# Ledger of designs, part 313: peptides against a protein of PDB entry 6GMG

Target 1, 331 residues: chain A of PDB entry 6GMG
Amino acid sequence: DSDDRVTPPAEPLDRMPDPYRPSYGRAETVVNNYIRKWQQVYSHRDGRKQQMTEEQREWLSYGCVGVTWVNSGQYPTNRLAFASFDEDRFKNELKNGRPRSGETRAEFEGRVAKESFDEEKGFQRAREVASVMNRALENAHDESAYLDNLKKELANGNDALRNEDARSPFYSALRNTPSFKERNGGNHDPSRMKAVIYSKHFWSGQDRSSSADKRKYGDPDAFRPAPGTGLVDMSRDRNIPRSPTSPGEGFVNFDYGWFGAQTEADADKTVWTHGNHYHAPNGSLGAMHVYESKFRNWSEGYSDFDRGAYVITFIPKSWNTAPDKVKQGWP

## One batch from the design tools (peptide; made by RFdiffusion4, then SolubleMPNN)

Design b2_p25_3_s1 (from b2_p25_3, 17 letters changed)
Fold by OpenDDE base, seed 1:
Structure b2_p25_3_s1 (fold): chain B 331 residues (1-331), chain A 25 residues (1-25)
Amino acid sequence: as target 1 above (331 residues)
Amino acid sequence: SKEEIEKELKTAYESELAKYASLNA
């Protein structure tokens, strides 16, 4: 029941975190201890450490999405999402592959579609685009200058994104970022902002008008990236979970992982921060835990999800929620 | 919606437990 969610208490600004627990290649801690780490490492505004506000603690208390929320400064809108899909692999496997023993045709098609997504290439595409955006933001003191720079960068790289409509989330993402307009944020100056990345895992079979098989085993045609751009239309993502395949089975609606703006070139060494569930210390779910996972552990996801998207948003450069280097765990 | 967020988080916990159980088997 949603009624069991509790906002974590404030932590003293100078309180050091307790050691994280290693668990299956991840570092794990309780949400209160993550707040301590966050205050020491990520809280800085203009180089000054800050206590996590009550509002930020409330955002964080919502679990996996809460980690992305507190670090990005806004609830995820997922408008500028990227993925990579191997159409040739999908077509070839459908043609030449066979269902496993006991696997239905719908299960087979759903599985083959899931396996045709390349999480690493999707992540790399988002990083590439974020890099282009960051170059366009550099020395741009108004939105017009940013957009002009962006178009030039895309033209120089012969990137298909140059052909996107002016109303596309790609071009409107900066102007639609609240922190861009804030006086203590971007103050309408693009050069004060930087592109950051988070990831969302979700279910493809969300259409209630579709077959029961698509809801149970995935919709092979849903949430594919556009060729050339890698853009995913997220408008049909309504946070609907996978339908149960057996009595008593239940699935989660989504998972969110925060990457930010790490500069580590090796994807396998990047750290993704995520939460398990909303904070319910007195409820059946218990206290919220925060995980810092390497890319491999993040990108593996769960059986609850058959899609992964890598989303670009923006934060002020004065925030330290997206540092160049992220250390897994504590100390 | 806020309610959708809260329902979604419960299922993530169950999935995590299932993953850990499978790794320990």
Scores: peptide ipSAE 0.027, ipTM 0.647, DockQ to the pose 0.206; fails the geometry check
Fold by OpenDDE base, seed 2:
Structure b2_p25_3_s1 (fold): chain B 331 residues (1-331), chain A 25 residues (1-25)
Amino acid sequence: as target 1 above (331 residues)
Amino acid sequence: SKEEIEKELKTAYESELAKYASLNA
């Protein structure tokens, strides 16, 4: 019952976190201890530590999405999403491959589609685009200057995103960021903002009008990136979980992982921060836990999901929720 | 809205993520 969600209590600003628990290459801690770490490391506004506000603690309490929410400053809209899909691999495997023993045709097609996504290339694409955006932001003092810079950068790189419509989430993303318009945020000055990345795992078979097989085993044609740009149309993502394949089986609707703006060139060394479930210390689910995972552990995902998207949004440069370097756990 | 977010999370079998977290933890 949703009635079991509790907002974690405030933590003193100077309280140091307890050590994280190592778990299968991840670092794990209870949500209250993450708040302590967050206040020491990520809370800074204009170089000053801040106590996590009640509102921020409430956002965080929503679990996996809560980590991305508190660090990005807004509920994830997922409008500017990237992925990489190997169409040739998909076609070849469908043509020359065969279902495994006991695997249905629909299950085979769904699996082949899932395996045709490249999480590393999807992440790389998002990082490339975020880099272009950051260059466009650097010396732009109004939105028009930002857009002009962005178009110029894309033209110089011969990037297919230069051909996107002016109404595309790609060009409107900055304008639609609340913190860009805030007086204490961007104050309508693009040069005060930076691009950041988070990831969403979700299920492809969300169309209620589709076959039961697509809902159970995935929709091979859903949520593919556009060729050249890598953009994923996320408009059909309604947070609908995978349909059960057996009695009593249940799946979760999404997972979110926060990357921010790490500069580590090796994808495998990047740290992704995520939560397990909403905070219910007095409920059946128990206390929320926060995980800091390496890219390998994040990108592996769960059987609940067959899509991974890498999403770009913006935060003020004055925020320290997306530092250049993220350390896993707490010493 | 908060209610919409709660509804989105309520429909999540968050117990399964907890299982995976426990299995992978």
Scores: peptide ipSAE 0.020, ipTM 0.632, DockQ to the pose 0.324
Fold by OpenDDE base, seed 3:
Structure b2_p25_3_s1 (fold): chain B 331 residues (1-331), chain A 25 residues (1-25)
Amino acid sequence: as target 1 above (331 residues)
Amino acid sequence: SKEEIEKELKTAYESELAKYASLNA
């Protein structure tokens, strides 16, 4: 029960983490030990280590979203999301492919759609856009300067994002970031902010008015990126889980993975930090565990999900929650 | 195992849904 959630206790600022454990090619630890690592590595504000606050520990305790929440400083809004979809592959497989033995037509179409998303290209697109945004943030001391810089950068690259409306999540993302307005954050100075990336896994078949088959096996047409921009309309994502396909089957509504602002060019070498469930040390679920996964292990996802999106948000440059290099595990 | 991780993620649904609902109310 959600009532079993407990906020992890404070960890002494100087307490070093215990070694992480290998788990399915990932580095794994209990949430309390992640707090210790976080305080040593990610807690810095203006170069000074900070103890994770009670509020931050509470955010972290909520489960898979908690890692992204504590590191981004806000609950994920997912408005600026990117993906890549191979339309030609999808059409070709639907035309020439066949359902597997025992696979329904709807299940086949849902699977083919899932397989037509390219997680690596989606991630690359988000990184490209984040880089453009970071250049636009440089030397911009007000939002108008940032937006002007952004438009210039997009024009120079002939990027389709230049055609987005001024009210688009793309242009409004910075102004809608709480830490941008905070005195100890951006203080309304874009040059104090940087773009960061996280990923969300979720289910496509969320339309309650759609067929049961779409809710069970996916909606092949849902949450596709717009051509040219790669933007995914996330307005229909209401955190509705996959519908059971068999009695007793249950699915979770989402998973979140934190990337931040790593500079590693090889996607396969990037580290993604995520959690398993809410922290319930005295409950049936037990303590929350935190995983640091390579891109391959993150992007594989779970059967609960048929969509992956890569989302851009912003944090103050003074925060160390998104360093250029992330080391997997401890030490 | 991956299966165990998947099972554990599935159990997080209620808690995280409740939080989302509270933030978006």
Scores: peptide ipSAE 0.022, ipTM 0.653, DockQ to the pose 0.048
Fold by OpenDDE base, seed 5:
Structure b2_p25_3_s1 (fold): chain B 331 residues (1-331), chain A 25 residues (1-25)
Amino acid sequence: as target 1 above (331 residues)
Amino acid sequence: SKEEIEKELKTAYESELAKYASLNA
C-alpha cells in the first residue's frame, strides 16, 4: 500500500489559528491549525517566533509521536521512563479476586496488573525527578558538574536513584540528547537545558516467545517500575500492538502525549498534547487532528494499551515548546 | 521505523473514534 502520509504545508508565520473545537473535555483541531498555534505560542527560539520548518512539519505528520517529536526535537527513545505500580494491590487482588463472568484467567491477571498501575503517581514521580534534574542543571556548566549536582540532590533527598549505575539511562540521558550537543542548543552546557516530560501508552504483551494469552490480554510481569526508583525498563518495548482477541479486531502500537514542563501543581489541570494518526488528507484516515487533553482524558488511555510510562528528556531553555503554562485550545 | 509509526498511528485513530462514538451515544 502506498504511504498515504503527507507533510502538511507551511503556514504563514503571522497567521492566527482558527478556534479549536471542544471534544469531550478536549480541545481539538486539524494539524494545519495546530501548526498556526504552534508558530504563535511554541515556536520561539531565543524569544523569536519561527515558522515551523519542513523537517518539523514532516515529524509532526507522524501523528501522536509527531507531536512529541516536533516539541522535543528528537524521536522519542523512551529510555528514561517512570511509572508507579502497587505490588500489594496486585498480589491481593490476584489472591482474593475472581475473574468476571466470561473473563479468562489470563484476562483477569492482565486486567488486575493494568489496574495496579497508578498513572497519577507515575506522573508525579516523573515530575519530582525532572525537578531534581532541573536543579542539578541550573548551575552546571559541564556534564561532570551536572552529574555531581544530581548525585548531591539525590543524596539530600534520600532518593533511591542515587544508587543507579553511572551508565544507566538516568545518568546518561543528558549526554545522549542531540540538542545538548548542538551549538544552537545546549552547546554542551547543562545550564542551557531543561528537563521535559512526555507520556507513552503501549502494550505489555510484546514478547513473541510468550503465550498467546499474554499477547492478547497483557503480560502482568512486564514493564513494571523498579521499587524505590520508579524506573521502567523500556528495552523490550518494540512498538508491538496488542494481539487481536476476536476476528477483525486490531490494536494500535502506541500513543504519545506531550506535557513539557508545565508548572501547574494540580495534575488534573495539566494539558497533554497529542495526535490521532499520521496525516493522510487524501487517504482513508483523513487529515491528522491534534488534541489538547486534560490529564484525566490523557491518562485514561485506550483498551489498546495496558501500560503508561512518563518519560523524561531534555530540550534547550531557548525553546518555547515546553512553557510553564499551557492553555487548552484557542483563543 | 516509518512503517512501525504508520501502523501504530492508524490503530490509535480507530480506537479513539470508537471511544468518542461510545461517549456520544
Scores: peptide ipSAE 0.024, ipTM 0.640, DockQ to the pose 0.170; fails the geometry check

Design b2_p25_3_s2 (from b2_p25_3, 18 letters changed)
Fold by OpenDDE base, seed 4:
Structure b2_p25_3_s2 (fold): chain B 331 residues (1-331), chain A 25 residues (1-25)
Amino acid sequence: as target 1 above (331 residues)
Amino acid sequence: SKEEIERELEQAYASQRARHASLTA
């Protein structure tokens, strides 16, 4: 029951975290200890450490989405999402492949679609776009200048994103970022902002008017990236989980992983921060744990999900929630 | 909204437990 959720208590600003423990190639700790690390490493505003506020601790307590929430400063809207889908692989496997023993046709098609997504290429596309956006932000002191710069950058690179509508999430993302408008944030100055990335895992078969098979095994045609741009239409993502295939079976509706703005060129060495569930220390779920995973651990996902999207949002450059280098665990 | 978030989490309660067990095993 979500009513079991508890906001973690405040941690002294100067309290150092306890060591993380390894878990399946990840670094793991309880949420209270993550708050300690966050205050030491990620809390800085204009170079000054900050105690995590009650509001931020409350956001964090919501679990996997809470990690992204507290670090991005807003609840994820997921509107500017990217992925990579190998259409040729998909068509070829459907044509020349066959269901496994005991696998239904719908299950086969759903699996083939899932396997046709390339998480690394999707991540790289998001990083590419974030880099373009950051260049456009760098010397832009109003939104018009930012948009002009962005269009120029895209034109120079012959990027299909240049053809997006002005109201597209791609062009509207900055103006729709609360921290951009805050006086102590961007203050409507694009040059004070930077692009950051997080990832969402979710289920494709969310359309309740579709077949039961699609809800159980995935909708092969849903949430594919647009050719050329890599943009995923997330409008139909309603956080509906995979439908059970047997009585008593249940699936999680989403997972979120925070990347930020790491500069590590090797995707495999990047660190993704995520939570297991909402904080319920006195409930059946127990205390929330935070994981810092390498890309391979994050991108592997779970059977609960058949889609992974890499989402771009913005934070003030004065925040240190998205540093160039992220260290896994503690110390 | 906060209520929407809470509803989303409530829907995932049982499966979240399963995930926790898997990650901490």
Scores: peptide ipSAE 0.061, ipTM 0.737, DockQ to the pose 0.373; fails the geometry check
Fold by OpenDDE base, seed 2:
Structure b2_p25_3_s2 (fold): chain B 331 residues (1-331), chain A 25 residues (1-25)
Amino acid sequence: as target 1 above (331 residues)
Amino acid sequence: SKEEIERELEQAYASQRARHASLTA
């Protein structure tokens, strides 16, 4: 029952976290301990540590999305999303491949589509775009200057994003960021903002008008990135979970992982922070746990999901929720 | 809106039960 969600209590600002627990290549801790770490490491505004507010604790209590929410400062809109899809691999496998024993045609096609996505390339594309955006932000003191810089950067790199419409989420993302407009945030100054990345895992077969097979095994044509840009149309993502394939089976609707703005060049060494479920210490689900996973652990995902998108948003540079280096676990 | 977020989260709550089992197994 969703009514079992509880907001974690405040933690003293000076309270140090307990050691994280290793769990299948991840570092795991209870949400209260993550709050302690967050206050020590990520809470800084203009270099000063902050206690996590009641509002932030409430956001965090919602589970996996809560981690991204508290660190990005807004509920994920997922409008500026990137992925990589190997069309040639997909076509080849469909043509030359065969369903496994007991695998239906729909299951086969869904699996092949899932396997045709390259999580590493998708992540790399998002990082590339974020870098371009950050360069465009650096010396821009108004939105017009930012957009001009962005177009110039894209032109210099011969990037297909230069052809996007002015109303595209790509160009409108900054102006639609609440913290950009806040006096204590960007104050409408792009140079005070930086691009950050999070990831969402979700199910492709969300169209209720489609076949039951697509809802059970995936929609091979859904949520593919546009050629050249890598942009994914997320408008059809309505947080609908995978349909059960057997009685009693249930799937989760989404997972969110926070990356921020790490500068580690090796994707495999990057750290992704995510939660398991909403905080229900007195309920059947129990206390929320937070995980810090390496990219391999994050990108593997779960059978609940057949899509992974890497999303760009913005935060003020004065925030330390997206540091250059993230250390896994504690200490 | 707050209401939209709450609806999305409520849907998430129903679905998150399944994942807990997979992570603890």
Scores: peptide ipSAE 0.104, ipTM 0.769, DockQ to the pose 0.566; fails the geometry check
Fold by OpenDDE base, seed 5:
Structure b2_p25_3_s2 (fold): chain B 331 residues (1-331), chain A 25 residues (1-25)
Amino acid sequence: as target 1 above (331 residues)
Amino acid sequence: SKEEIERELEQAYASQRARHASLTA
């Protein structure tokens, strides 16, 4: 029960973290220890180490989304999302493939759709777009200049995003970022902001008006990226979990992973930070744990989810929650 | 709202822990 959620206590600013525990190629620690690491490594504002505030600790206590929340500075809106989908593969497999033994047609179609997404290409697309945005931000001192720069960059690269509506999430994302408008944040100066990336895993079969099979096994047509741009319409994501396929089965509604702005060119070497559940040290779920996973471990996801989106948002450059290099674990 | 977030997260937490535990056992 969500009523068991507790905000982790404050950690002394100078307290060093305990060593992380290796876990299936991941680095794992309890949330309290992550706070210690966060204060040592990620807390810096304008170059000064900060204690995680009560508000930030409260955000963090919400689990996987809490990690993204505390590092991005806002609850995820997921509006500027990217993915990669191989339409030819999907069509070919539907036409020429066959259900596995015991697999229904709906299960087959759902699986084929899931397998037609390429997490690595989706991630790379988001990184590409984030890079374009960062170039557009670099010398722009007002939103108009940023938008002009962005359009020029897109035109130069012949990117289909140049054809997006001015009101689209792509062009409106910066102005809709609270930290952009904050005096101690961007202060309405795009050059003080940088693009960052997080990922959301979720279920495609969320339409209540659709068939039960789609809710159980996935909706093959849902949450596909637009051709050329890679943009995913996330408006239909209502955080509805997969429907049970057997009695007693239950699924999680989403998972969030924080990437930030790592510059590591090899996707497989990038580190994704995420949490398991809300912090309930006195409840049945127990204390929240934080994981730092390599891309392979993150992108693998779970059977709870058949979609992965890579989302771009913005944070002030003065924050160190998205450094160029992330070290997995501690020390 | 806090309530909305709690609703979103409530179902996610138990199953995630179970999976992680199984991977590290």
Scores: peptide ipSAE 0.078, ipTM 0.747, DockQ to the pose 0.334; fails the geometry check
Fold by OpenDDE base, seed 3:
Structure b2_p25_3_s2 (fold): chain B 331 residues (1-331), chain A 25 residues (1-25)
Amino acid sequence: as target 1 above (331 residues)
Amino acid sequence: SKEEIERELEQAYASQRARHASLTA
């Protein structure tokens, strides 16, 4: 019951966090303790620590999406999403592979499709694009200059994104970022903004008009990246969870992981911050926990999801929610 | 709207219940 959601109380600005607990290769803590860490490490505006506001604490309380929400400054729109899909692998496995014992054909196809996505390559593509965008932002003092720089960078790299429409999520992402327009944010100056990355896990079989098998086992053709660009059309993602395959089975609709703007070149060493569920300390779900996971732990996902997208958005450079280096856990 | 987000999140919350069990097992 969403009615059990509670906004975590304010934490004193100077309160240090308790040590995180190891959990299956992750660092775990309760949401209140994450707020303490956030205030010490990520809260900085123009170099000054800030207490997490009531609004931010409310956003955070929504669970996995709340972590991305607080750190990005906006509810995820997921418009600029990237993935990598190995079409040859998919075709080959469908042709030469066989369903496992007890596995239906639809289940087999859904599984093969899921396995044909390369999370590392998808993440790498997003990082590549974010880097291009950051270069375009650096010396641009208006949106027109940013767009010109971006087109030039893409042309130099012979990137297929250069062919995207001016109204596409790719080119419109900056102007559609609230913090870009804020006086204390970008103030309409692209050079004050930087590209950041988060990830969303979700279910492919969301089309209500599709077969029950697709809703249960995945739609092999859904949410594939466009060739050349790697862009995923997220317009059909309506946060619909996987359909139960057995009585009493239930699935979560999405998971969000925050990466930000880490400079670690080794994907396996990058840290992803995410939450388990909405904060319900007095409810059946209990208190929200926040996890800091390595890429391997994050990208493995859950059976609830068969798609992973890596999304680019923007935050002001004056924010410290996306530092170059993220330390897992505390201290 | 905030209400629309909350509805999306409520739908998400019903689904997020399953994660606690998977992360603690």
Scores: peptide ipSAE 0.076, ipTM 0.751, DockQ to the pose 0.463; fails the geometry check

